# Designs tried in a protein design run: peptides against a protein of PDB entry 2AUS. Part 197

Target 1, 323 residues: chain A of PDB entry 2AUS
Amino acid sequence: ADIKREVIVKDDKAETNPKWGFPPDKRPIELHIQYGVINLDKPPGPTSHEVVAWIKRILNLEKAGHGGTLDPKVSGVLPVALERATRVVQALLPAGKEYVALMHLHGDVPEDKIRAVMKEFEGEIIQRPPLRSAVKRRLRTRKVYYIEILEIDGRDVLFRVGVEAGTYIRSLIHHIGLALGVGAHMAELRRTRSGPFKEDETLVTLHDLVDYYHFWKEDGIEEYIRKAIQPMEKAVEHLPKIWIKDSAVAAVAHGANLTVPGIVKLNAGIKKGDLVAIMTLKDELVALGKAMMSTQEMIERSKGIAVDVEKVFMPRDWYPKLW

## One batch from the design tools (peptide; made by RFdiffusion4, then SolubleMPNN)

Design b2_p24_2_s4
Fold by OpenDDE base, seed 2:
Structure b2_p24_2_s4 (fold): chain B 323 residues (1-323), chain A 24 residues (1-24)
Amino acid sequence: as target 1 above (323 residues)
Amino acid sequence: SELRERNERLQRELERALEKLEAE
C-alpha cells in the first residue's frame, strides 16, 4: 500500500470541467455516505458479518460489505464499504495485511533463538488453510513481508507481522512454535492494517458511529459522521491508477471498456492482468477493471482496449455523454 | 498486555453501542 507509484502524463493539456462529477472532498453528506468506507475498529466477540449488520442498522443502510473477514476473537481494522461503494471491497481482499499478535510458547526458549527463528519466517511460507475456511485445504505458499518482535516476556512474544492476503497468523504461530521445538499458540490477534486502511485518526468504533449518527440526525451536526466515513477512493489508493478524460468518463460509467485515447495519465508498472482503478482528473473512482495492456503499451499505442471494465461505481449522470 | 486491555475496551464500547441501539 505504501509503494509510491510514478505517474506518467500522456496529455499535459487535459482539463476537467469543475461542474461535472462529485470529487471525494465535495460530496454532500448523503452522497458521501452512499460512496463511503468506514475504517472500523472491529471489537472481539462478534463476527465480521454481525458487525456489518450493526453498521447497516446504525446508519440506516440497505447494503454494506467488509474488506476481509476477521475471526470473531480478532479485533482491529475492518474496512466496511457502504451502499454504492459496497463492491469496492474487492480491491481490499487481495491487499496486504498487518497484524499484532501475541504468541504463547509452550516451553522456555532463549530470546536469541526466538529472534533467529522468527526471522527465518520472513519471506515465503507454506500454509494449510484452517478447517473452517471455505478455501480448499490445499497447501499454499504465502508471503510474510516482515516480522517485527515488539516484546519478549518469558514465553510470551508480542510481534508485528506484515503478510500477503489470506495468510493465517494462527498457522504461522503454530509453525514458529514447531521450529522452536516447544510448540506455540496464538493468544491474541489484532489487525492493524488492511491495504490503505490502518490504525490512524480515521479508525472508529461502533459506539463512535452511534454517537456521530445521532449528532447528525438529532442535532444537525454533520462534521463527525463525515469524518468517520472515508470516501470509497480511499479503498483503491493501493491500486495502480489510470486517469481519464472527461469525455471518456460517461462511457466507462456506462460499462464501456477504457480505450487508449481516453487516458490522460497513468501509474508506471501496470502489467497486463493487473487490477487497476480508473479515475477522473478530480480523483473520483469511475470503475475497477483488468489491465489489457502494460503501462508501456498504453503509452506507445494510439488505440485499443486499455482496461476491461469489471465494476462501475460512478453514476451514469455525473458526467455528460460525449459520444 | 496492551492488546488485552485494548480488546477489553472495545468489548465495553460494543456493549454500550448495543445498549444505545436497543434503547432507540
Scores: peptide ipSAE 0.313, ipTM 0.873, DockQ to the pose 0.909
Fold by OpenDDE base, seed 1:
Structure b2_p24_2_s4 (fold): chain B 323 residues (1-323), chain A 24 residues (1-24)
Amino acid sequence: as target 1 above (323 residues)
Amino acid sequence: SELRERNERLQRELERALEKLEAE
């Protein structure tokens, strides 16, 4: 997620009208909430759906959605998109995840052997989805990006693991236990990252949200609730971006596909079929869509559909119709 | 140990949040 993507400029003379739109840092509190994402520290016990229902009750919201299910017993980073931002969770579903896991071994294994075997699980692994998963129970490959052993205490192994979306840590631990020859199970699991959302100063609890909402509604103090909610643009930081002309914004906000003449600048390395974020020159999220061209094709071509627009976020009235 | 203590803290914070939300 932290890869600085190169930005290629197509139109260096493109200007933006400061009177149009609402940049993420300039939204009134009510509008900020309508286009918000909470970096929730999900407690163990409740389902991800129960937690979303509580957030809706606490913040008096009509709609919300989460950026990827955590099991009831799993704690940690659960992005919850609010109101008009609810659909931005689609950007988070394919995003990489990080966990801290406690593995309990069913026998004694020398520390050097534990370290050696766990390192062999970095890279491609074969998994079968568990019975409770809505995913088809076929064998599939998943990437383990890294395994970092934090602590070994006898039969207890605490480790950090970065994984491709839809990797099952319980299954990984089971296979590590088999490879060690003694067997193992997952004792504890916490998610520490979901794409651009991590354990940082933006991480908040349900209790924090109750108190912060009270401070706003009863005491008129909006600062805490404002800080507890991230702009929806945070949820697309890991995606390749295409920045468009002011004259193209209203058309895309009405559901029109993005054509090549509307592009001002774009990230390098976009491939046909990639999920991309369409942005204004003020870094406002207009829409998510599927790239119909590579970055190179978007540079070289003068016309054609660059992005098939799938989900519009920006209201139709933030920018004028200039067509 | 630290992971368990953190999870137990989050569980206590959940209980407090629910108590406040039911009192409103």
Scores: peptide ipSAE 0.328, ipTM 0.880, DockQ to the pose 0.912
Fold by OpenDDE base, seed 3:
Structure b2_p24_2_s4 (fold): chain B 323 residues (1-323), chain A 24 residues (1-24)
Amino acid sequence: as target 1 above (323 residues)
Amino acid sequence: SELRERNERLQRELERALEKLEAE
């Protein structure tokens, strides 16, 4: 996710009309909310669905959705997409996750052995989904990208872990405990990252949202609520992007597939079948879709369907019909 | 300890948020 993608330019003369669209930084507050994502610090206790319901109540919203379930006891980064942005959460489901976990060992283990064994769990691991998971209980491989031990206090091990989407930290800790020979359980868990959303200045609590909404509605101060909500484009930062001509935007916004002539620039390394974000030259999200060509094919070909458009986000009227 | 303290803080913030939301 952190690899800077190369940008290949196909049309270096392509310009954009400044009168068309609403760039993420130029949206009126109501429009910003309609196309927003909150980087919520989910408290422990409530379900992710209860928290989304509270956000809808606090902000007087009709629709919202979360970027991947956190268990009731798990705190931390929960992206919540608002209103017209609600469906952008599909881009976050496959994204890598980071957690800080507290593992409690059921016996005494030398620190050197703890460190050595935990390092062996970096890479590919085999997991079985828990009984309560809606996911089919088939054995599956998952990637552990890194394990960083933060603290060891007797039987308590605090560690940071980067994982592939749908890796169960509880199961990882159980397997570490088995490998240590004493057993272990997950005492605490916090998610510190979900794709492009992390613990940073954009992280807000439910209490922050209550106060910031009040400042806007009662005091007329929109600055706080504006800052608390990220543009929906944040939720696609980790995806490969294709930037399109102004003349192609309205067609894609009407649900037409993106054809090769509409492409101005694109990221390197797109493969057929990849989820891609279709962007304007003003970095507005038009749609998500499935790549029907590789980056190389999109460069070499003069025609054909480049992206099968699956989800349109941009309103049909932001750009004129030029066909 | 730090993770527990952070979780406890978030619980207190949740309680305050719910109290405010019930008063409206």
Scores: peptide ipSAE 0.318, ipTM 0.876, DockQ to the pose 0.879
Fold by OpenDDE base, seed 5:
Structure b2_p24_2_s4 (fold): chain B 323 residues (1-323), chain A 24 residues (1-24)
Amino acid sequence: as target 1 above (323 residues)
Amino acid sequence: SELRERNERLQRELERALEKLEAE
């Protein structure tokens, strides 16, 4: 998520009309909610689906979706996309995750050995999906990006771990326990990051949402509910981006594929098959799609389909038809 | 300990949120 992608400019003379669209920071409150994502601090106990149902009730919404299931006992960062933004969660499913975990060892192990063995679990690990997962129980490789031991207190090991999407921390702890020779289990787990969503000032509770919605509806104070909801564009910050001409926006918003002439600027390192965000020059999310070309091909070619548009988010009327 | 205390706080906040939602 934190990889600063180089931006390659293809058309340095391209301008945008300030009267067209609704930039993320300039949406009326009702429109902001319709295109919003909540960085929810999910409590332990409820399912992710129950929490989404409560958010829909609290905010009087018809639709919402979450950016990757947290188990009932797991707390922390759960992105919840609202209304017209609901399907932006598909961008968060493949995103890296961070957790803080408490591992309890079933025997005494010297601290130096704990540290040495846990460091060996950085990199590629083989996991078997748990029985309760909708995923076929085939062995699969997953990446552990980093393990940071925060505290060791006898048999209790508190650690931070960055992982590839769909890495099972419970399984990781089980394998660490086996490697230590004493066994281990997961005592506590919290998700501290889901792609661009992390523990920061945007993290809100269900109680915060109840109060903030009340302040808006009863007292006319929109500030709190506005701050509690992030623009849907936050949910795509970790994706490679392609910025398009104003003249191309309406076509893409109607479901047309992005062609090479519509590109103003793009991130470096796009590969064919990558999920990409199509953006306006005002950083509005138009659509998600599959790259049909590399960055290099999009620069070198004068024509062709650059992105196969999979999901449109922008309304058709925000930009004029210029074709 | 800090992780448990945080989780317990979130559970209490959930209970309060549900009580407010039932009173409406």
Scores: peptide ipSAE 0.318, ipTM 0.875, DockQ to the pose 0.914

Design b2_p24_3_s1 (from b2_p24_3, 10 letters changed)
Fold by OpenDDE base, seed 4:
Structure b2_p24_3_s1 (fold): chain B 323 residues (1-323), chain A 24 residues (1-24)
Amino acid sequence: as target 1 above (323 residues)
Amino acid sequence: MEELRERNRRLQELLERALKKLAE
């Protein structure tokens, strides 16, 4: 997620009309909520679905969705997309995750051996999805990006782990335990990151949301609830972006595919088939789509479909039809 | 070790308080 993507400018003369759209920082509070994502600190105990239902009740919302299931016993970062932003979670599902895990070993193992074996689990691992996952129980590879041992206390190992989406930490710990020869289980787990969402000043509890909603509705103080909700654009920060002309925005907002002439600037390293965010020049999310061209093809070609638009977020009326 | 456990306990207590407020 933290990879600064190079921005290639295709049209350096392209301007944007300040009267059109609603930039993420300039949305009225009601509109901000309609296009919002909460960086929720999910407590241990409830399911991710129960927590989403509670947020809907707390904030009087019709729709919400989460950016990737946490098991009931797992706490930490759960992005919850609200109302019109609900489907932005599709950008978060494939995003990398970070966890802090407590592994309990079933026997005594020298610390040096623990460190050596855990380092071998950095890279590609073979996993079988658990029975309760909606995912077909096919063997699959997953990438472990890093393992950082934080503390070793006898049979207890506290570690940070960065993983590809849909890596099961419980299964990882089981395999580490097997490799150590003594067996192991996951004692505790907290998610500390889900793509662009991490443990930072934007992390809020269910309690915070209750209090902040009351401050807004009873006292007229919108500041707290505004800060507690991130713009939906945060949920796509980790994606490659394509910025489009004002004249192309309304067409894309109507569900038209993005054509090459509409591109003002784009990130380097887009490949055909990548999920990309289509942005205005004011960094408003217009749509998510599938890249039909590479970055290089989008630069070199004068015409053609650059992005197959899969999901529109922007209302059709934020920008005028200029076609 | 204990920091993670303590954090999880505090989060559970916060949930219980929030749920009580929603039931009132």
Scores: peptide ipSAE 0.016, ipTM 0.445, DockQ to the pose 0.883
Fold by OpenDDE base, seed 2:
Structure b2_p24_3_s1 (fold): chain B 323 residues (1-323), chain A 24 residues (1-24)
Amino acid sequence: as target 1 above (323 residues)
Amino acid sequence: MEELRERNRRLQELLERALKKLAE
């Protein structure tokens, strides 16, 4: 999520009509909710699915989805995409995650050895998916981006860990315990980050949502519920982006593939096969798709399919048809 | 408006009961 991507401008003369579309900051409250994502502080106890069902009830929604399951006992950052934004979770599922974990060791280990061994788990690790996962129990590699030990108190080790999506912290702790020679288990776990969503001022509880919805419906105060819901565009901040001409927006919104002439600007480092976000010049999410070209090919070529459009989010009528 | 208030109050009570039952 923290990868700063350079923006390459292909057409510096491209303008956008301010009358077309609904920029994330200019959506009426009802439309903002329809294209919203909540940075939920999931409480310990309920499943991620139960929490999503509660949000749907609280906010009177037909559809919602979450950006990656947290176990019942695990608290913290659960992005919940609402209504028309529900499928934006596909951008969050592959995103990196951060956790704070409490590991309990089953024996005494010198602190220097704890630190040394935990440092060895930075990088690629081999994991077996837990029995309860719907994923085939094949051995797989996962990246541990960083391990930061926060506190060591005898047999209790509090640490922050950044990991590739689908890394099992419980399995990591088990392997650390084996490497230490004493064994270990996960005592507590909190997710502190899921892609662009982190513990910040946008993190809200289920109670906050109840109160904020009440303030809106009963008192006419939209401010709280508006702040509690992020625009769906937040859920794609970590993806490479391609910004398109106003004349290309309606075609993409109808499910047409993005062609090279429609590109105004794009992030550097796009590879063929990457998941990319197609944006308007007003930073509205039009669609998600698969890059069919590299950034370099999209710059150098005058024609061809740049992005295979997989999922459209923008309504077909926000921009005029110019074909 | 009263139906919405009562619905929200019932939801809050259900949430509190669910959270309390899970903290146990």
Scores: peptide ipSAE 0.006, ipTM 0.333, DockQ to the pose 0.045
Fold by OpenDDE base, seed 1:
Structure b2_p24_3_s1 (fold): chain B 323 residues (1-323), chain A 24 residues (1-24)
Amino acid sequence: as target 1 above (323 residues)
Amino acid sequence: MEELRERNRRLQELLERALKKLAE
């Protein structure tokens, strides 16, 4: 999420009509909710699906989905995409995650040895998915981006860990315990990051959502509920982006693939097969798709399919048909 | 498992009471 991607301009003369579309910061409250994502502080206890069901009930929604399952006992950052934005969660599933974990050791180990061994678990690790996972129980590699020890108190080790999507922290702690020779288990776990969503001022509780919905519906105060809901474009901040001409927006909104002539700007470093966000010149999310070309091919070529459009978000009527 | 079910039940009851007050 923190990777500043270079922006390459292909058409520096491309303009956008200010009357077309609804930029994220200019959506009426009802439309903002329809295209919203909540950065939820999931409480410990309920399943991620139960929490999504509660949000739907609190906010009187027909549809919602979460950006990656947290176990019942795990608290913290759970992105919940609302209504028309529900399918934006597909951008968050492959995103990196950060956790704070409490590991309890089953024996005494010198701090220097704890620090040395935990550092060896940075990089590629071999994991077997737990029995309860819907994932095939084959051995697979996962990347640990970093391990930061926050505190060591006897047999209790508090640490921050950044990991590839689908890394099991419980399994990591088990393997660390084996490497230390004494064994270990996961005592506590909190997710502190899911892609672009962090523990920041946008993090809200279920209680906050109840209160903020009340302030809107009963008192006519929309400010709190507006701040509690992020635009769906937040959920794609970590993806490479392609910005398109106004004349290409309606075609993509109808499910047409993006062709090279429609591109105005794009991020550097796109590879064939990457998940990309197709944006308007007003930074509105049109669609998600699979890159069929690299950034370099999209610059050099005059024609061809640049993106295979997989999921459209923008309504068909926000931009006129210009073909 | 029982403590988790109890916490979930309490949270659900709190949310249901809050939602009932909003419908009133």
Scores: peptide ipSAE 0.008, ipTM 0.391, DockQ to the pose 0.136
Fold by OpenDDE base, seed 5:
Structure b2_p24_3_s1 (fold): chain B 323 residues (1-323), chain A 24 residues (1-24)
Amino acid sequence: as target 1 above (323 residues)
Amino acid sequence: MEELRERNRRLQELLERALKKLAE
């Protein structure tokens, strides 16, 4: 999520009409909710699906979806996309995750050895998906981006770990325990990050949501519920972006593929096949799609399909048809 | 049972302290 992507400007003269669209910071509260994502602090106990069902009940919503399953016993960052934003969770599924884990060792190991062995698990690891996973139980490689030991207290090791999506921390701890020669198990796990969503001022509980919704509906105070819900654009901050002309927005909002002439600016390092966010010049999410060209090809070419549009989010009427 | 409860309490306190430090 923290990859600073260079922005390459293709058309420096492109302007946007301030009367068109609804920028993320200027949506009426009802519209903000319709295009919202909650950074939920999932409690331990319930399933991610139960929590989503509770949010739907609390906020009187028809649709919602989560940005990647947390096990019942696992707490922490669960992005929940609301209503028209529900499908933005597809951008969060492949995003990196961070956890704080408590590992319990089954024997005594010198601290220096614990530190040395855990550092060896940074990089590529081989994992088998657990039985409960819908993922086919084949051996697969996953990246561990970093392991940071926070505290060692005898047989208890508290650590932070950044991992590729679909890395199983329970399996990682099991393998660390084997490498230490004493065995280990996962005592506690909390997810502290899911792509752009982290433990910050935007993190809210189910209790907070109940109170904030009540303040809005009974007292007419929208401030709390507005702060508790992030714009859907937050859920794509980690993706490479392509910003398009106002004249291209309505076509893409109708499901047309993005062509090269519609591009105003784009992130560097887009590869063919990448998931990309198509944005307006006001940083509104129009659609998600698959890049059909690299950044370099999108700069050099005068025509062709730049992005195969997979999912439109923007309503068709926010921008006029200019074709 | 009491030893396990005390251990779990200590572990929860460690986790809470660490999470607090990570949020700073």
Scores: peptide ipSAE 0.009, ipTM 0.477, DockQ to the pose 0.050; fails the geometry check

